# Ledger of designs, part 207: peptides against a protein of PDB entry 8BZL

Target 1, 228 residues: chain A of PDB entry 8BZL
Amino acid sequence: SYDRAITVFSPDGHLFQVEYAQEAVKKGSTAVGVRGRDIVVLGVEKKSVAKLQDERTVRKICALDDNVCMAFAGLTADARIVINRARVECQSHRLTVEDPVTVEYITRYIASLKQRYTQSNGRRPFGISALIVGFDFDGTPRLYQTDPSGTYHAWKANAIGRGAKSVREFLEKNYTDEAIETDDLTIKLVIKALLEVVQSGGKNIELAVMRRDQSLKILNPEEIEKYV
Target 2, 242 residues: chain B of PDB entry 8BZL
Amino acid sequence: SRRYDSRTTIFSPEGRLYQVEYAMEAIGHAGTCLGILANDGVLLAAERRNIHKLLDEVFFSEKIYKLNEDMACSVAGITSDANVLTNELRLIAQRYLLQYQEPIPCEQLVTALCDIKQAYTQFGGKRPFGVSLLYIGWDKHYGFQLYQSDPSGNYGGWKATCIGNNSAAAVSMLKQDYKEGEMTLKSALALAIKVLNKTMDVSKLSAEKVEIATLTRENGKTVIRVLKQKEVEQLIKKHEEE

## One batch from the design tools (peptide; made by RFdiffusion4, then SolubleMPNN)

Design b1_p21_2_s3 (from b1_p21_2, 7 letters changed)
Fold by OpenDDE base, seed 2:
Structure b1_p21_2_s3 (fold): chain B 228 residues (1-228), chain C 242 residues (1-242), chain A 21 residues (1-21)
Amino acid sequence: as target 1 above (228 residues)
Amino acid sequence: as target 2 above (242 residues)
Amino acid sequence: GYEHEPLRSPEAEPWIERVKE
C-alpha cells in the first residue's frame, strides 16, 4: 500500500501520484489553445451550470497579467492556488525588473511550482494542466502547456482535458498557415476544434481572445454563434 | 513484487536506498543519450522521442541544454526534474561568474549539482531526482571534458559514456570502438551514429529522431552548436554506406 | 550506480555498489 500523501517512485520507476494527477486532468472539461499570427485564442467546454450557480464563479479562463492569460483542466481548487501564485509573481516581476513577464517566464515559474509539489513528501501533485497564452513585450504571440509533473512546452496549438485527444487530432489536420491567416479564421479554428467534443453548439463554449496590445476579451454567446 | 517504502528515502535492512534504485529504473526507460570526448571537441547525441507537429518550432533541442558559454548538458529521465536541475546549473554558473569574474570550472559545476542531488537522497520530506545527466565542457584547467551524474549524486569523468535506454549495450559498444588518443570529432560523430543505430528501438535511424550538439574551440572561444537536420542526415547516410 | 568503470577521471563509488558490498 502506498501513502497517497507521498509522491515516491514505484519499483519500475513510475511516480504514481503524478500519473493519477494526470488522470484527474483527463476527467476535467476540455480546453483548447491556438496561436495565430497576431492573436491567441483560448476555448473551454462549459459544464452545464446548474440553474442556481452564479456563472461568474465558473470562469475557466483567467488573466494572470495584462499580457498573459490561462485556461486549465482538472481540479478547480488546485487551479486557484496556481493562478494566485502566478499573479503575485507577475506583479513582483513588474516591480523588480520593471518589465512584464514573458509568457515563457511565467510558464517556467508555474512549471517549477508544480514540479516542487511532486518532490515533497508533505504535498501531492497539482491535479491540473494549463494552457498559458499571451504576448511578449516584442509583440510575439505565445502558447505554452503545463501538466501535473511540471513539464512544459511551447505549442502552435494544443488541448487538455476529457476531449483533448479528439481536439488534438482535429488540430493536427486543420492547423495550417492558411487557417490562421486572419484573426477571424483563428477564432473559427478554435470553435471548430471544440465542436468535435462539445454537444449543442456555441452555447456550451467559453471563448477568450487576446490581440496584440489588447486586454483579454471574453466573447459572449452571440459573438460565438457568428462563427459557427 | 518488491514493496517500495512510501516514506522518506531511508536505508533498507540490507542497507539499500530503494528510492534511489527506483529513480535509476525511471532513467532506464528514458531515451538514450551519448557523450563522446575527442581530441578537438566533445559531443552529445540524444534520442528525440516527442515529435509533435503542433510543437512550436522554437524547440531546437528536447534533451540538450546550454548551461553557459563553455558548457552544455543532456538529460535522461523525468523531464520536469531535468528542467529544475538544468535551471539550477545555469544559476550556479551565473553566480560563480558574478562572484569570481571568470567562468566556473566544469568539474566544480558538476560537483555543485551532485551535492544537491545527494541532499535529496538524504534529507527527509524529499524524493530523489529521477534524472541522470551528461555534461560537456571546456575550461583552461582540463580542456575538453565529459561527465556523467546519477540520482545518488555520484559523478565521473568519461572519454565516452551513455545514459537511458539500452545504456549498458551502448557502453559496451563504445568500449569496443573508442580509440584512445586517436578520436577526432568527425570520428566521434560517426561512432555516435553507429551506437544510436544499434541501441535505439527503431527499424531505421532518422535525423528527426536524433539531436546532436558539438562543443569546440575556435580562435580561443568555445563554440556550442546543435547540428542541423541536414547535417545529421548526412551522418546517417554515411553510416549506411559503410 | 554506474555499471562500468570511468574511462577518464575517478568516479565516486556508486551508492548501489557500495551497499552490495
Scores: peptide ipSAE 0.016, ipTM 0.489, DockQ to the pose 0.052; fails the geometry check
Fold by OpenDDE base, seed 4:
Structure b1_p21_2_s3 (fold): chain B 228 residues (1-228), chain C 242 residues (1-242), chain A 21 residues (1-21)
Amino acid sequence: as target 1 above (228 residues)
Amino acid sequence: as target 2 above (242 residues)
Amino acid sequence: GYEHEPLRSPEAEPWIERVKE
């Protein structure tokens, strides 16, 4: 059965394990990314933190470096592996090249890592998609998406996870130059996009903002509610 | 469904890792382990199932393992897997101490093991570990901590949680009775006994069937102590009188 | 810290089309 083989093509040319990993992503919490003019914004659907769970340990948005952050959908343990490797690469790059990674560079690194796990019979694909945002050293905001196959593309806006379709449809309709004219409008766009699939308003949204030459800022619920 | 059940480390058409889910199911049949975080300490309470009366060796702790001077864990699942993982935890902690000349932060130790667990879910030729762990510890960064990890390599921090048999019911009880910010170690111990008494499939809770360890700070040092049977008996008695 | 999603994922909705650059 071709469906059981980790990295074999079906007779019709499908890599089933990659496709099935994509299904795992679709079951993940929704994440959205938007590139503004001078801002990048990541938003994720907060799963209700279980009562008695430490919220500190429940993060869906993480920094890869000072200039790059990532949100993911899918298997959290898989994501941790990818994140750790990406962080190491970012640090290594700073040491060897003496400059921070470009967002494209680190995305390509992650994509290559994922791809290798699709081509080894001894490994299953990573069950994650990622939205990677940040600023290049020239101050250009970037948004990239990667999937379990190791493909990656640049985006103005995108979404991943269970609500990704609805969010993307919203973004396709509402992402305009006017809608991202200001940082606040860009943030508002992300929040509105997530609200298409997230119930109970801003309390169930985690939002991260990175502005040019600024560190990643996680907005608190009160700050999010101001945009609602 | 059966076609994807037999192979390790593959996704189902629905994007599920059945071998990991089955490992989690196996853990659901293991003895109950509880963890409760208090303001002045953290505790583990575990069901002791293997009371072999013929064993001369009073195994002080069957399910609770000291990892280093600042951390302990409890395990639910396959004993052999647990032994491997607990040994690995000790090695990781030791290597860190040797390298950095300071104890490994609690979350870092948990994460290191979770990465190993994850690897066993991703690499061919290996099966997931059939073990969930509760970790208790203290470090200078976050103070007293409680973590839970599962066969997937996922983990989380908790104020109180349960793994193993009847864990869902135990968690429900913990949610009801746990008072955030007001939990003392004494009250946590009482809560542990209360929950175990209700969740263990025994007619009467006895000290021989329960292992309890506490982690406290005394004079700037972490103290990990397994409660003596007499102490556990007193806790049970107190609960029965309430 | 990373939130660990349970391995049991709810039914996935189909992917929505990309807002391409």
Scores: peptide ipSAE 0.011, ipTM 0.666, DockQ to the pose 0.064; fails the geometry check
Fold by OpenDDE base, seed 3:
Formats: sequence, structure tokens, C-alpha cells
Structure b1_p21_2_s3 (fold): chain B 228 residues (1-228), chain C 242 residues (1-242), chain A 21 residues (1-21)
Amino acid sequence: as target 1 above (228 residues)
Amino acid sequence: as target 2 above (242 residues)
Amino acid sequence: GYEHEPLRSPEAEPWIERVKE
């Protein structure tokens, strides 16, 4: 029953608080991630920024480290907690191991954090799913997805949030080796995927690109329109 | 242990945090607070509801709180919750100053409190704070800033915004009259009075029912000033003459 | 206010081949 303050199994074996947290994710703005050959791309649905709101404070794509970034769907405040913890871990890893985290490592850390909040008394699950992208030290591009349960998997492409089903269907149909043959084609694929659920073209899309051996770049609206 | 579990904010089947939503609804009934960012400063304007005649003329700011030398906030919601949060803001700012020997950046202070608010929505034995805040500040990174935060721990930066009673109507008026890039503190003050006059459920706006604070920079220092009643009266009078 | 975004279509089953580690 959702009336229970702790995440417990139902008689039918369901973790209702986790399932309900997943429903919170489905209410979130759509995010998409695609792994190319030498590029990772995150795209998010840009909610119509209220007039007089500072867009700087509405970012849904965040750097975790120089080699890792994350997009999320669901509760923004919950996401901020996860992001902060992940950033601390990335820095700690650099100090203790003298190397940046692998994308898998930080994903596992985030997943473990989420899982603990599904099992600990007096805590509710995080109402977020995340797409985590980046490059390992060997230059391999990676994409991972996490959900409120703490489950994580590696993906070639994936989507989360309210439009995730439609975006996934598009990606299933259109994600091919040819479609990701170049960086530009990979970017185009993400934009096209988001346009399945985003109205009014490229103006309502936030796009982040991380290329091999390069820093995270957030594309401006003009740059996005070149791909539309 | 069992008592703590019953007080945890939990998800509904639809993925909603009703306790947070209910806290936000409660804030909608609180006194109106406005924030307006100008080129040369930032202001807070708040409705005073508890005018107890027996309060000594030392008008302590009921709803506007100085946080440090560079920041102030206004609150809408449960007074006791507001007191706890404003005290926490001051402590966070002070600890930062002691640790880093520089003032805390405005957004960092806002986020630190928002993380606390979020925690009260996630941890057992806690309820959401029934408070929304407007923050005004200056720092070397972004200059003059205005932020809004709610019980969920969400926040945003704004050029102008409103919380509390009739906030939607106030925001609509601000959207109509706010001139981006051309807003002076003087024009912002006039706009604040205009909006409050229309949104406050009062027959006539009086200086006793309005608290206004401005944050400016003078000679490389931040100046936070609560306007005197006479100054507010002059602003109201000017508005009535227009 | 807390914007309740309407729930769109249910999550599709995991569709793309897991990148084998």
C-alpha cells in the first residue's frame, strides 16, 4: 500500500513506493541519451521557461566530472541531491585513486545510493531516473540508465520521462550504425528523437555533447537549429 | 520507530508528493511577497498582516530577514517554520564565511537550504516545511540576484516573481509591466507598489501594511535597507497620483 | 505551483540490445 511510509513488499511482491517513484519519473520532462562512436549526446525537453525566469537555474543536464555528465527525469530537488553526492564521489575518487571515475563506477555509485533509499527505514525512494554518459579513460563512450529502484544498465540509446515511450520507439526504428556513423549524424538522431515529443522545434530542446577528449558542450539554440 | 514511519512524505500511486503539494497550498494563503530584480539593485516587498497595535513602533521586519551582509530573504507560510529556516540560512552563511574567508555565493546559500527542504520531504519523521522564500542578494559571480524556493526544495532564479496570496495574479502583472534590461530600482519600487495595490485584499494600500527592503551596491559594498514607513508612504502617494 | 505533468504513455519494454559489457 502507498500509505506505508517505508518501502516494503506488498503481498504480491511489489515495492509500491518504487513503482510510484517510477510514476513520478514518467511525469518528468523527457530526456534522451545516445552513444555514438566517439561522441555521447544528451537531449532534454526544455520546459517552457516562465517569462522572467532565469534559464541558468533550470538546467537538466549536469556535469558530474570532466568526463561524465547526467540528465534526469523526475523530481528536480531529488536529482540535486544525487548530483551533489555523485560530484563528491568523483572528486574523492580522483584524490584517492588518482584517476577519474569510469562511467560505470559512478553509475554504480548512484545506483547503490538509490537502492539504499529503497531499503532504509524512514526514507522514500528518489523520484528520478538518470541517463549518465561519458568517456572512460581508454576513450570508450558509455551510456548508462538508472531508475528509482537502483537498477542500472548500459545502453546504446535510451530515453526517460513523459515522452520516453515515443522516443524509444523512434530510436528502435532509427538507431543504426549508419545513423551514428558521424558525430553530426548522432546529434541529428537525438534531435529527431526529441522532436517526436517536443513541440515548436529546436527552441524547446536542450542538447549537450561530449566528444572524445573534449569537455561537455551545451549547444545554443542556433546550433541546434542547424541540425533540424 | 513506527511513529517516524507514519510521518514520512510518500509517493501517491500517481507519483505525487501530496504533503509537499499541501504545503504549497498552505503558502498560497500566506501574505503576499514580491521580488524584483533591477539593473542597479534588487528589492523585496511583503504584506504585513499582523499589525498588532500593541507592538512598540520598532517595526521589526516581520517577513524580511537579513541573512548576511550580501543577502536577505522574505518568507511566505508558517512563521515557526520560517524562523527555523532563516536561522539555518544565517548559520550556513556564517559557517561558509568562517571556512572560506569570503561570503557565500547567493545561489550556493539557496541550494544549501533547498537541500535541507528536500531532506524533509524524503526522510522519515519529517514533514515538509510550509514555507516558500524569496532571496535577494549580490555576489561577485552574478551580481544582483533574485531566487524563489518552495517546500519541495526546488528553486529558480527570477527577474521578478511573487509568492503567497494572489501570487498568480501578481506574476501576471509583473510579466506585463516588467521591462527587461530597463528596470531601475526606482521603477522596480513603483512596480512593486502597483502590483501590491492590485493584489492585496485591501481597500487602500497603507504603509503600515507593506514592508519593503532594497539591496544595492555603494562604494563596493552591499547595502541592505528596509524602507522607513515614510518612504513607503511616499511611494504609495506617488502611485495614487499616477 | 508543483506542476503535475500529465502521465504520457507507459514505459516501453527494454527494447535496444543491452550493450554487453
Scores: peptide ipSAE 0.000, ipTM 0.578, DockQ to the pose 0.019; fails the geometry check

Design b1_p21_2_s3 (from b1_p21_2, 7 letters changed)
Fold by OpenDDE base, seed 5:
Order: structure tokens, then sequence, then C-alpha cells
Structure b1_p21_2_s3 (fold): chain B 228 residues (1-228), chain C 242 residues (1-242), chain A 21 residues (1-21)
């Protein structure tokens, strides 16, 4: 029956459905995340919003809780499922533990969810990678990345999606303590990194910032142009 | 490779979901549906393909469905799949109303159905729904709204859009003629007729082959109205005179 | 959970090791 084991090992030990899900991610719009000293910044490549489309419905950066936000690359519908599950978990944690989740906790939750979909019969992997950023209760900024396999790691900076290689190469060269010394410099670093793969300037970038003890702020195009 | 096309919705080596793509391709052969958002209302216009002379003169909507007092949708694709999805939309809306004692927000209803669609692309033993939908509605949060959803579970809000046969050409025409911020419902109706006249595979547009519904606000209440055949005839006549 | 060895991750480029916390 076609419905039994969707994700199985190859003779050489590969999980092909996971690898193919990673190919779906590589076709996604580029996302970048950078951890500053007291700020976390997410940037996403805006595909030219089709004429007559409402931009409100094309957001690729979303809040999971007051202290955590996420960007993704890959299948938008898959991402929505993950986001909804993560939001429920964040609220549940607040009710049961009486504290907000740590960024690591919610990342691990998402990673575990993804992993289960690579092992359970009758399920395919999620076709998404995610950058998860935020602040722990102690005020420490965090950045994590997850992939379709359910792996996750903490990062100073990272990128996912179509242009991820070029963006990572840029970040490897330019991410220094001096480059993230201020909030503005950190924002500028993210924009410069995205401009390696985005052809048109600030008009094709979605940018969000979260500062310590502040809510997620999405920058408007005019604010982005100040850094270009 | 063709081997990935015949199985439950799985990824191809290139990261594609072929069953979803094939469902979307099937919708391209369905009757045309378009939606247009205006400042004072929103409309759906759909091609009626099944004209049975034996149907009672009772005006029926073949492709336009009322979901609740504040929302309606049109469908392009497999009729049986559409019936399942429209029923589910009504149930979701009703459950929300009972639970919260207020109408479900438009986008929330769309999202709830899109999550169901997505599930049918991810779980084994399921195929994607062969249906795209246009949603029109009003709520206190965003006012008049137009949404489109596809078999993948993706959705978006629109000023104007089209699904089904010749949708690409229709969208191109809408992009050319839609005036942002200046669209009245009257102008939207005229635009709908213009686009349908060019995109429908008919020699001459007739009122029998077109269904139109409008959603407006009157005295603080949403009014969903299906245009009478005579009203559609007048719109067609006016277009022919221009 | 399933962990790809860093060397076998399709995204495992040398950059991953350098920018990891």
Amino acid sequence: as target 1 above (228 residues)
Amino acid sequence: as target 2 above (242 residues)
Amino acid sequence: GYEHEPLRSPEAEPWIERVKE
C-alpha cells in the first residue's frame, strides 16, 4: 500500500524524502538571521508581490510568542502548520510553567515535530527550514536554525533558502564583533547580506527586528531604505 | 521521474509535490471564476457550464455558495471535492459562532480550510483536493475582503483575481484595468463582464452562462445578493454598447 | 531525533562549523 512507509532508508542509509524536502527549501525565498548584542534581526527576500495581491497576506516573518519570532524557507502551507503548533505550545508553556518558553525550548519542540514527520508512517517531511530568533527570560538573544530532518543548532548568524550559500559566505566574512556593535549596524549587516542575492534594493526585502524587552517590529520600506 | 507521480503526495527529487501540481492543472480546465474588491463592496463572477433547461426557473447558484451571513465563495475544480470543502467551511463558521457568539473573521475561516487542504497534501492515503476557491466577505477587522486558495493550502488576499479556465489571461486584463482606490462596485461589475467576455470560451456572453454575486453593507448588515438574470443581461448590454 | 552528520547535511558547508555557537 502506498500509504505505509513514506520515509524509508535507502540501502546506503539515506532518507531520500528528507533530502528531497531540503531541495524544496532550496527553492524557497532566501531568509537571513543575525544575532546582535541586544537585538535579533530577520530578513526575507520579498518575491515581487503580484500586482493586485494584498501584501498583508504574504508575510514570511511571524511571531510565535512575545519573545520569539520565526522566518522560514520552503512550503508556505507546511510552515503555517508548524507555526500554529508552536504558538499553541508557547501558550501552553506559559500556562503550565508560568514562564515564557526559551528560544531553545521552542526550537527543540519544532525540531521534534519535524523529526516525527520523518519517521511516522503515512506522513511526509515538512518542506521547510526555519530561523527562530528571540530572547530568553534572562535577556539573552538567541538564533536557531532547523531543517526538514528535525536537526537544530544555535547560530550567531545563518541563512536558508535559494540564496543561502551566497549570504552565508558574506556573513562569514563580515560578521564581527565590530559589525554588530550597535543595533543599527546589526540591521545594516542583515540588509547587506540580503543584497547579495536580492536584485532590487529595499523594496524586495522584508525586515523584522526584536530588541531586548521589546515586541517584534516589522520595518516599513522607508525605514529599510535608510540602511541601503 | 514518473514514479513519484503515481504515489501518495511525496516529494520529487527536485522538491516538487507533483500531485498538488496536477490538481492545480486540473483546475485550469474548470469554468472561470473571478473576484473583484471594490471600495463599497466585493463581487464574485463565475461561468455557468451546466445549463439544464429542465431546472426549475428558480435561480440556482452552481458555483457560488453562501457560507454564512458575512461570507460567500466560488469554486473551480472537482464538484464533489468542492461540496466537501464548502460544507466544511459552513461547519467551521457555525462552530465558531456558537463558541464565541460572534462571526468568524474572514481570514480565519480561509486559514482553517487551508490547513485541511494542506493536511491532504501531507498525510498518507490522501490526495489533494482538486479545487481552488475564491472567498468574499466582510468583517469588522478588515472590512471587505477577497481571498484565493489552492490545493496546496496556500492562500492570499487580492484586490482582483481569477481561477479556472484562462485565468492567466483574465489576471492580465484585471491588472491593466483595475484602478486601485477608485474601484466602485458598479465599475467592478462592468470590469467583471469585460473580462468574462474575453476569457470564456463562448462566442457571445449570455446571462444564462454567468453567475454574479455581490456582497455589500446596508444599515450595518452584510447583504449577499445573487444578481437576477435580467440584471446580468443589462450589464452585458451595457458592455456591448461601450 | 534524526541527526544528519554535519558532513552529510546538504547544507553542511564549512561555514556551518564557523558560525555555530
Scores: peptide ipSAE 0.000, ipTM 0.569, DockQ to the pose 0.016; fails the geometry check

Design b1_p21_2_s4 (from b1_p21_2, 11 letters changed)
Fold by OpenDDE base, seed 2:
Structure b1_p21_2_s4 (fold): chain B 228 residues (1-228), chain C 242 residues (1-242), chain A 21 residues (1-21)
Amino acid sequence: as target 1 above (228 residues)
Amino acid sequence: as target 2 above (242 residues)
Amino acid sequence: GFEHEPLKSPEAQPLIEEVKA
């Protein structure tokens, strides 16, 4: 009965709708985030773009602001709502505080939004996890993860979606200070991590790079293939 | 499975939104709608099912709606839901025009409706809309465009696509015959007839059962035209001769 | 789920702060 209600506690203290939203995330395309020394990298599994689909409309990585970008796993329509709200908040912060948001600030905003949808009557949780990366004003690279519950944590590296377990196991073995010593090594680490779950090499990877004091760069397939 | 079907759209234990999936299934039973993007235009082709001789209003199109001067859509699914959504599209487009003194970009109109659709999948006391849409348009940013949206609030841009009955088979045929970069509106019209003839559950395709609209640019203006029955008959005849 | 918390940053917020936010 509890699993059919709006997000309510079970007798054993579970929020079934949140757990089930996490299962929706596990069905999503794999996303990986890695924090380097002076770089943050997001990679996402491209499901083979359906023939006749416009690739422009199949973006899994989006900018929230000039200094912050997000990848997600789970329900694309739910993600769009979160992204739009986050973008408005980033703009509002710039207008009111006269500075860009910190990566933590916007992560906390997104997390609070998600949490409210787990507690509000007549709403279901968001069926998304997000990897939020960027640079704070001091030039510090940041990586955060959020889940459907509205929890958030800072990470050195993490993965979400269907291949997340295998990607995390790879990262646990291969994430060292030496492996992230350079920007190129950090990019290579992300690509190698995704290749644990992505077939057919660089053609099935979306990769975004943000360096200190630089805008988000989406790598083209040819740039990705150089690291494979 | 049936246990999660009767209330507000909630997640199943497997992370599925069954009410959205069931809305999509309902659309699979609707008449076929095709969209094809060409270099010189974009078209919608739709199956007309309600041929009532006693309908006074020759609805020029049962399933194709003009949204503004630069956009049209076709619908597959529940008619009442389609009417609500098409009205909202018109209102959004009008409000944008009044606010910004320029036509709404095609993708922005699609996105605005998709956010409404998504909300009906997330908020209590609502059900998903039982409607998928194809959108055709022109704007100064991307030129000719074709979009598809579903009950979940997802959308995508397409070169060619299909919704409604036998959509999977239609999409397969479009993938085989669509020539990227070489598609003229004339060839797109021929392809639309070819696909409809194979996907509609009819022994013979007739002009009475098909609605076609084209969107072109003439003298720096968008022209949205519903093909006359005679023009559709001529397209069918050409296909039968090939 | 967070069955595994690999590569947690030292700056990772304590679980206790998540309940208050």
Scores: peptide ipSAE 0.005, ipTM 0.580, DockQ to the pose 0.015; fails the geometry check
Fold by OpenDDE base, seed 1:
Structure b1_p21_2_s4 (fold): chain B 228 residues (1-228), chain C 242 residues (1-242), chain A 21 residues (1-21)
Amino acid sequence: as target 1 above (228 residues)
Amino acid sequence: as target 2 above (242 residues)
Amino acid sequence: GFEHEPLKSPEAQPLIEEVKA
């Protein structure tokens, strides 16, 4: 059975370990990303933080650099490895090229890292998908998705994790130029999209916004409730 | 299906890492360890199982390890794996101190070990570590801290948590009795005894079966101490009187 | 801003090297 080997091709050309890593992603908490006109928004389903758990240590949205942030679905430990390497690359790029990374550049770096773990003997794929958002130096908002295979694409809006199908179906219907006309409307779109799969309203949503020439802002619960 | 549990850590068709889950199961059979964060300190309490009468009393702690001047940990799981990981924690902390001339921040040390644990779940020819850890520490960034890590390389910060045998029941009790923002180290010690008394399958809690370490700040220095047996006896006695 | 300073924990080279071998 080829599905028992570390990332080898099946006779029909499938990489079963990559497909199974994608199943790990589907078990992850839902994340959504939307590109607005002058804003990028990430939303994640908060698992009910155990009462005694520090919420600081359960963040699913992280900055990679001042102009780039990432949400993920799947294995948290795997995500940490990817995030750390991406942060090092962002800093290295600033030192060597004297400019911040483009969102595409860092996405391609992450994608290449993931791909190498699908091809390297004695390594399993990363059990994560990522939504990578930010601004290029020209002020263009970007959203990329990457999966366990190391594929990546640019999106207007997308979702990953357990509720991703329902959230994507919602976004496909409701993502219009009117729905993203303002920053507030874009934020509302993300919240509404997450509410398709999150039962307990704004309290179970983490929301991050990045505006042009602004740092990543994590919205507090009270700020989120204003959009609900 | 049992076909994915016998090899190097690979994904099942359902996206599960069975070797990691089995490592966590092995930890569930280990002696109970709990950690409680207070406003004025942090503590670890651990079940001592190896009460061999011939163990020289010089072994002050079976399950609690000093990592550096500002951090300690408690371990649940495979002893040999725990020894490797605790040694690695000490080496990481020492290398950081040598490089930066300051102690490693608590979360950085935890993360560094968790990245090693994660690697043992991702690289071929390796098995997961059969160990969960509780970390207590102090640093200038976050003050007193409590972390938990598992075989997957996941970690989290906690106000109170438990690993090992009956950990779910212990965590439930901690959630009920932990008063956020009002927890003193004295109250945390009392809570630790209360939880251990209910989670250890013993008719009477004895000081011989419990190890407790506290981490405090005195005169701008971290003080890590293992409680003496007499101090633990006094805590048990107070709990029996309540 | 939660400046999560990049936790530049030095890769525990020895165990990672043992994992890479």
Scores: peptide ipSAE 0.000, ipTM 0.587, DockQ to the pose 0.032
Fold by OpenDDE base, seed 3:
Structure b1_p21_2_s4 (fold): chain B 228 residues (1-228), chain C 242 residues (1-242), chain A 21 residues (1-21)
Amino acid sequence: as target 1 above (228 residues)
Amino acid sequence: as target 2 above (242 residues)
Amino acid sequence: GFEHEPLKSPEAQPLIEEVKA
């Protein structure tokens, strides 16, 4: 008999399966998000693509909608499920409300999805944290983080995955209004933050930029090297 | 560790999915499967272990399955699980064709199956599929393609890769000998034989123990061909002469 | 090659855009 996954409270009130899912996230490649003035930037640690691997199939940053993108740390197959559901919700919202989702709305949707998987018998938590960035319809840049528990918070800057502690410590010291004064400075801040944990420089960074009223742009390696 | 091994869909304290890792381990004991992408085609080469003399010389592909007109796969792992997944791939591809009146893009078919695999790692009362797959295909978007997927529902695109027994050694050899941008299907076939000769747990590579399929484009159509035993014998012989 | 690396958080697979019908 296969034991059904049951997320239950321990005698001391812990949801061990959620905590263990957070440990899965800590093993994930590092992702960083920064909210600038008129820009949001996601950076991820690009593991050296295996010599024979197609780089196009190695994506850690994805669009959820025209105004929202997501990076994650943890189980990629789990992330794909979350992303697909989030994309469907973004499209459904456009059809039903005639407006794009707010970054908060889609974050809350993802968070609620994750939370349900912590409470439902026969399901395990998602082994992912996510950084969700974008613009609200009013042009306000947003950054949110979600974890396996289904918690979410708004951030100026944050990091997830294996290097998250070092990256956060860097961001806490270096995130100032001057450091995000321009789009280029904001991009440089993200790159510098990732370089705290990425040994092989710009070749091992994937960077996505969303500017106000612009679509998500994935920077190529040559574009990233200009900021290093 | 052992306390979590009995439960199919839980994390360990270290954030590991042991049932998925054990499924991956089971695949390591399966017969070797290779995939190689060339400029003019893509191939699968698989170890045939069930050489029953009573298997009718009907070139029954034990491990290579045609999925549609533009895609094939090879499997490593539990045969029963492989049969379920290969049938599901065919159904997904057929449903897409019926819905959109065009063949499913290669990566989309791979992703659809990978979402099923993932679900078996997350939903209680299910175990992971003990199967890895190699996919070869052609579509109008990316041309010739090679993918690999595992029990977790992960996949990746590859120029060359291996699953099953001695896969790590095979991949090391592929990394050494694969010439990016210069790989012809002919050179890929030779490389496949070279790698299988070193990675199969056999004293001598024989054509009876190897299945090879090629996917090419001829006159604007995809052609999936399983090599005849005599063709495989010629490839082996050529490798022994080099 | 997929080393039987312990399930390292696999890299995000490209989400194929569902071809909007």
Scores: peptide ipSAE 0.007, ipTM 0.572, DockQ to the pose 0.053; fails the geometry check

Design b1_p21_2_s4 (from b1_p21_2, 11 letters changed)
Fold by OpenDDE base, seed 4:
Structure b1_p21_2_s4 (fold): chain B 228 residues (1-228), chain C 242 residues (1-242), chain A 21 residues (1-21)
Amino acid sequence: as target 1 above (228 residues)
Amino acid sequence: as target 2 above (242 residues)
Amino acid sequence: GFEHEPLKSPEAQPLIEEVKA
């Protein structure tokens, strides 16, 4: 049966292993990305950290470089592999080109990595989608999404994971130029979007903000509650 | 389910990796391993299932392995897989030490192995490792640490956790009795005995069936010590008196 | 020196999310 083969098309042209990897993504915690004017914001649904778990080891938003960060939905171990490869590429680019990667460049690298795992015999797709945000060297804010297939697109706003549909519907309705007019409004938009699917308010949200010419800032719960 | 569960490295229609889940199930039948982080140290406690009746004193560790001077691990699952992974951990740690002239940070060692585990879930012709590990260690970055890793290549840091048989019940007990910020190594040892006594499928806990290792800092050095049987007996006795 | 930023482990999502109904 075609659904068992990693790298074969079905008679109707489907790559079932890629589609099934998308189902793994849909089971992941919700992540949201929004591009503002001079800000990019990632928000992720915090799952309840186990009482005895070290919170330090529970991260869903990670830096790829000083100018790029990523949130993901799906298989955590798969995400770690992608993140590590992306970080190495960002460093390599800085060493060889003497400039930081563009957000598109690193997204394309990640997408190409994913695509190769859909085409390479004896490799399953990565069970992750990613939201990749950051600033290009010119100071342009960027948001990209990539999926298990290795497709990628630029977005103004997007969501991935289990709540992604509801969050996208919210963003489609509420993403306006006025809603992103300020950094604070942009942050508020992300929080409101996540609150469509996250229970118990700001305590269950991880929020990362990257402003133009600034490093990635993870907001603390008290900072998040100011926007609720 | 049955149509996809025989495949080592494919997603089910629901996006599940059944071979990884089955590897985790196999670990559920392994001997119980506990890890507890204290303020002054970290410990591993493991069920010993293979008791050599011909040994008057059990001086070997079946389930607990020293990885380097600053780290040890305990294993639950397939012994052959565990041997491969523990050897790989040692090699990774040695290579790092040679390259950087300093001990590998605890989380980096855990991550390096977890990337190997993950690869065995993604590449065809390979099966997942049927092993979960607990890691204890000390480094200059985070001090005393406890990690858990599974067949998927996931890992996490913990204050206390359990793998293997009755792990869910053990974790529940640890959640109840673990006092954050107040846990001494002495109290952690007592807690380990308490949890093992309830979670091991034995009528009576005996020192021959338990391995305990502690990791402490003495004079700016890490000390990894496997408790002697007599020390474990004393811990059990103390628990029985409470 | 390339301080390898500690690879902040992404959350160990339990493979089986019990969908609490």
Scores: peptide ipSAE 0.000, ipTM 0.680, DockQ to the pose 0.032; fails the geometry check

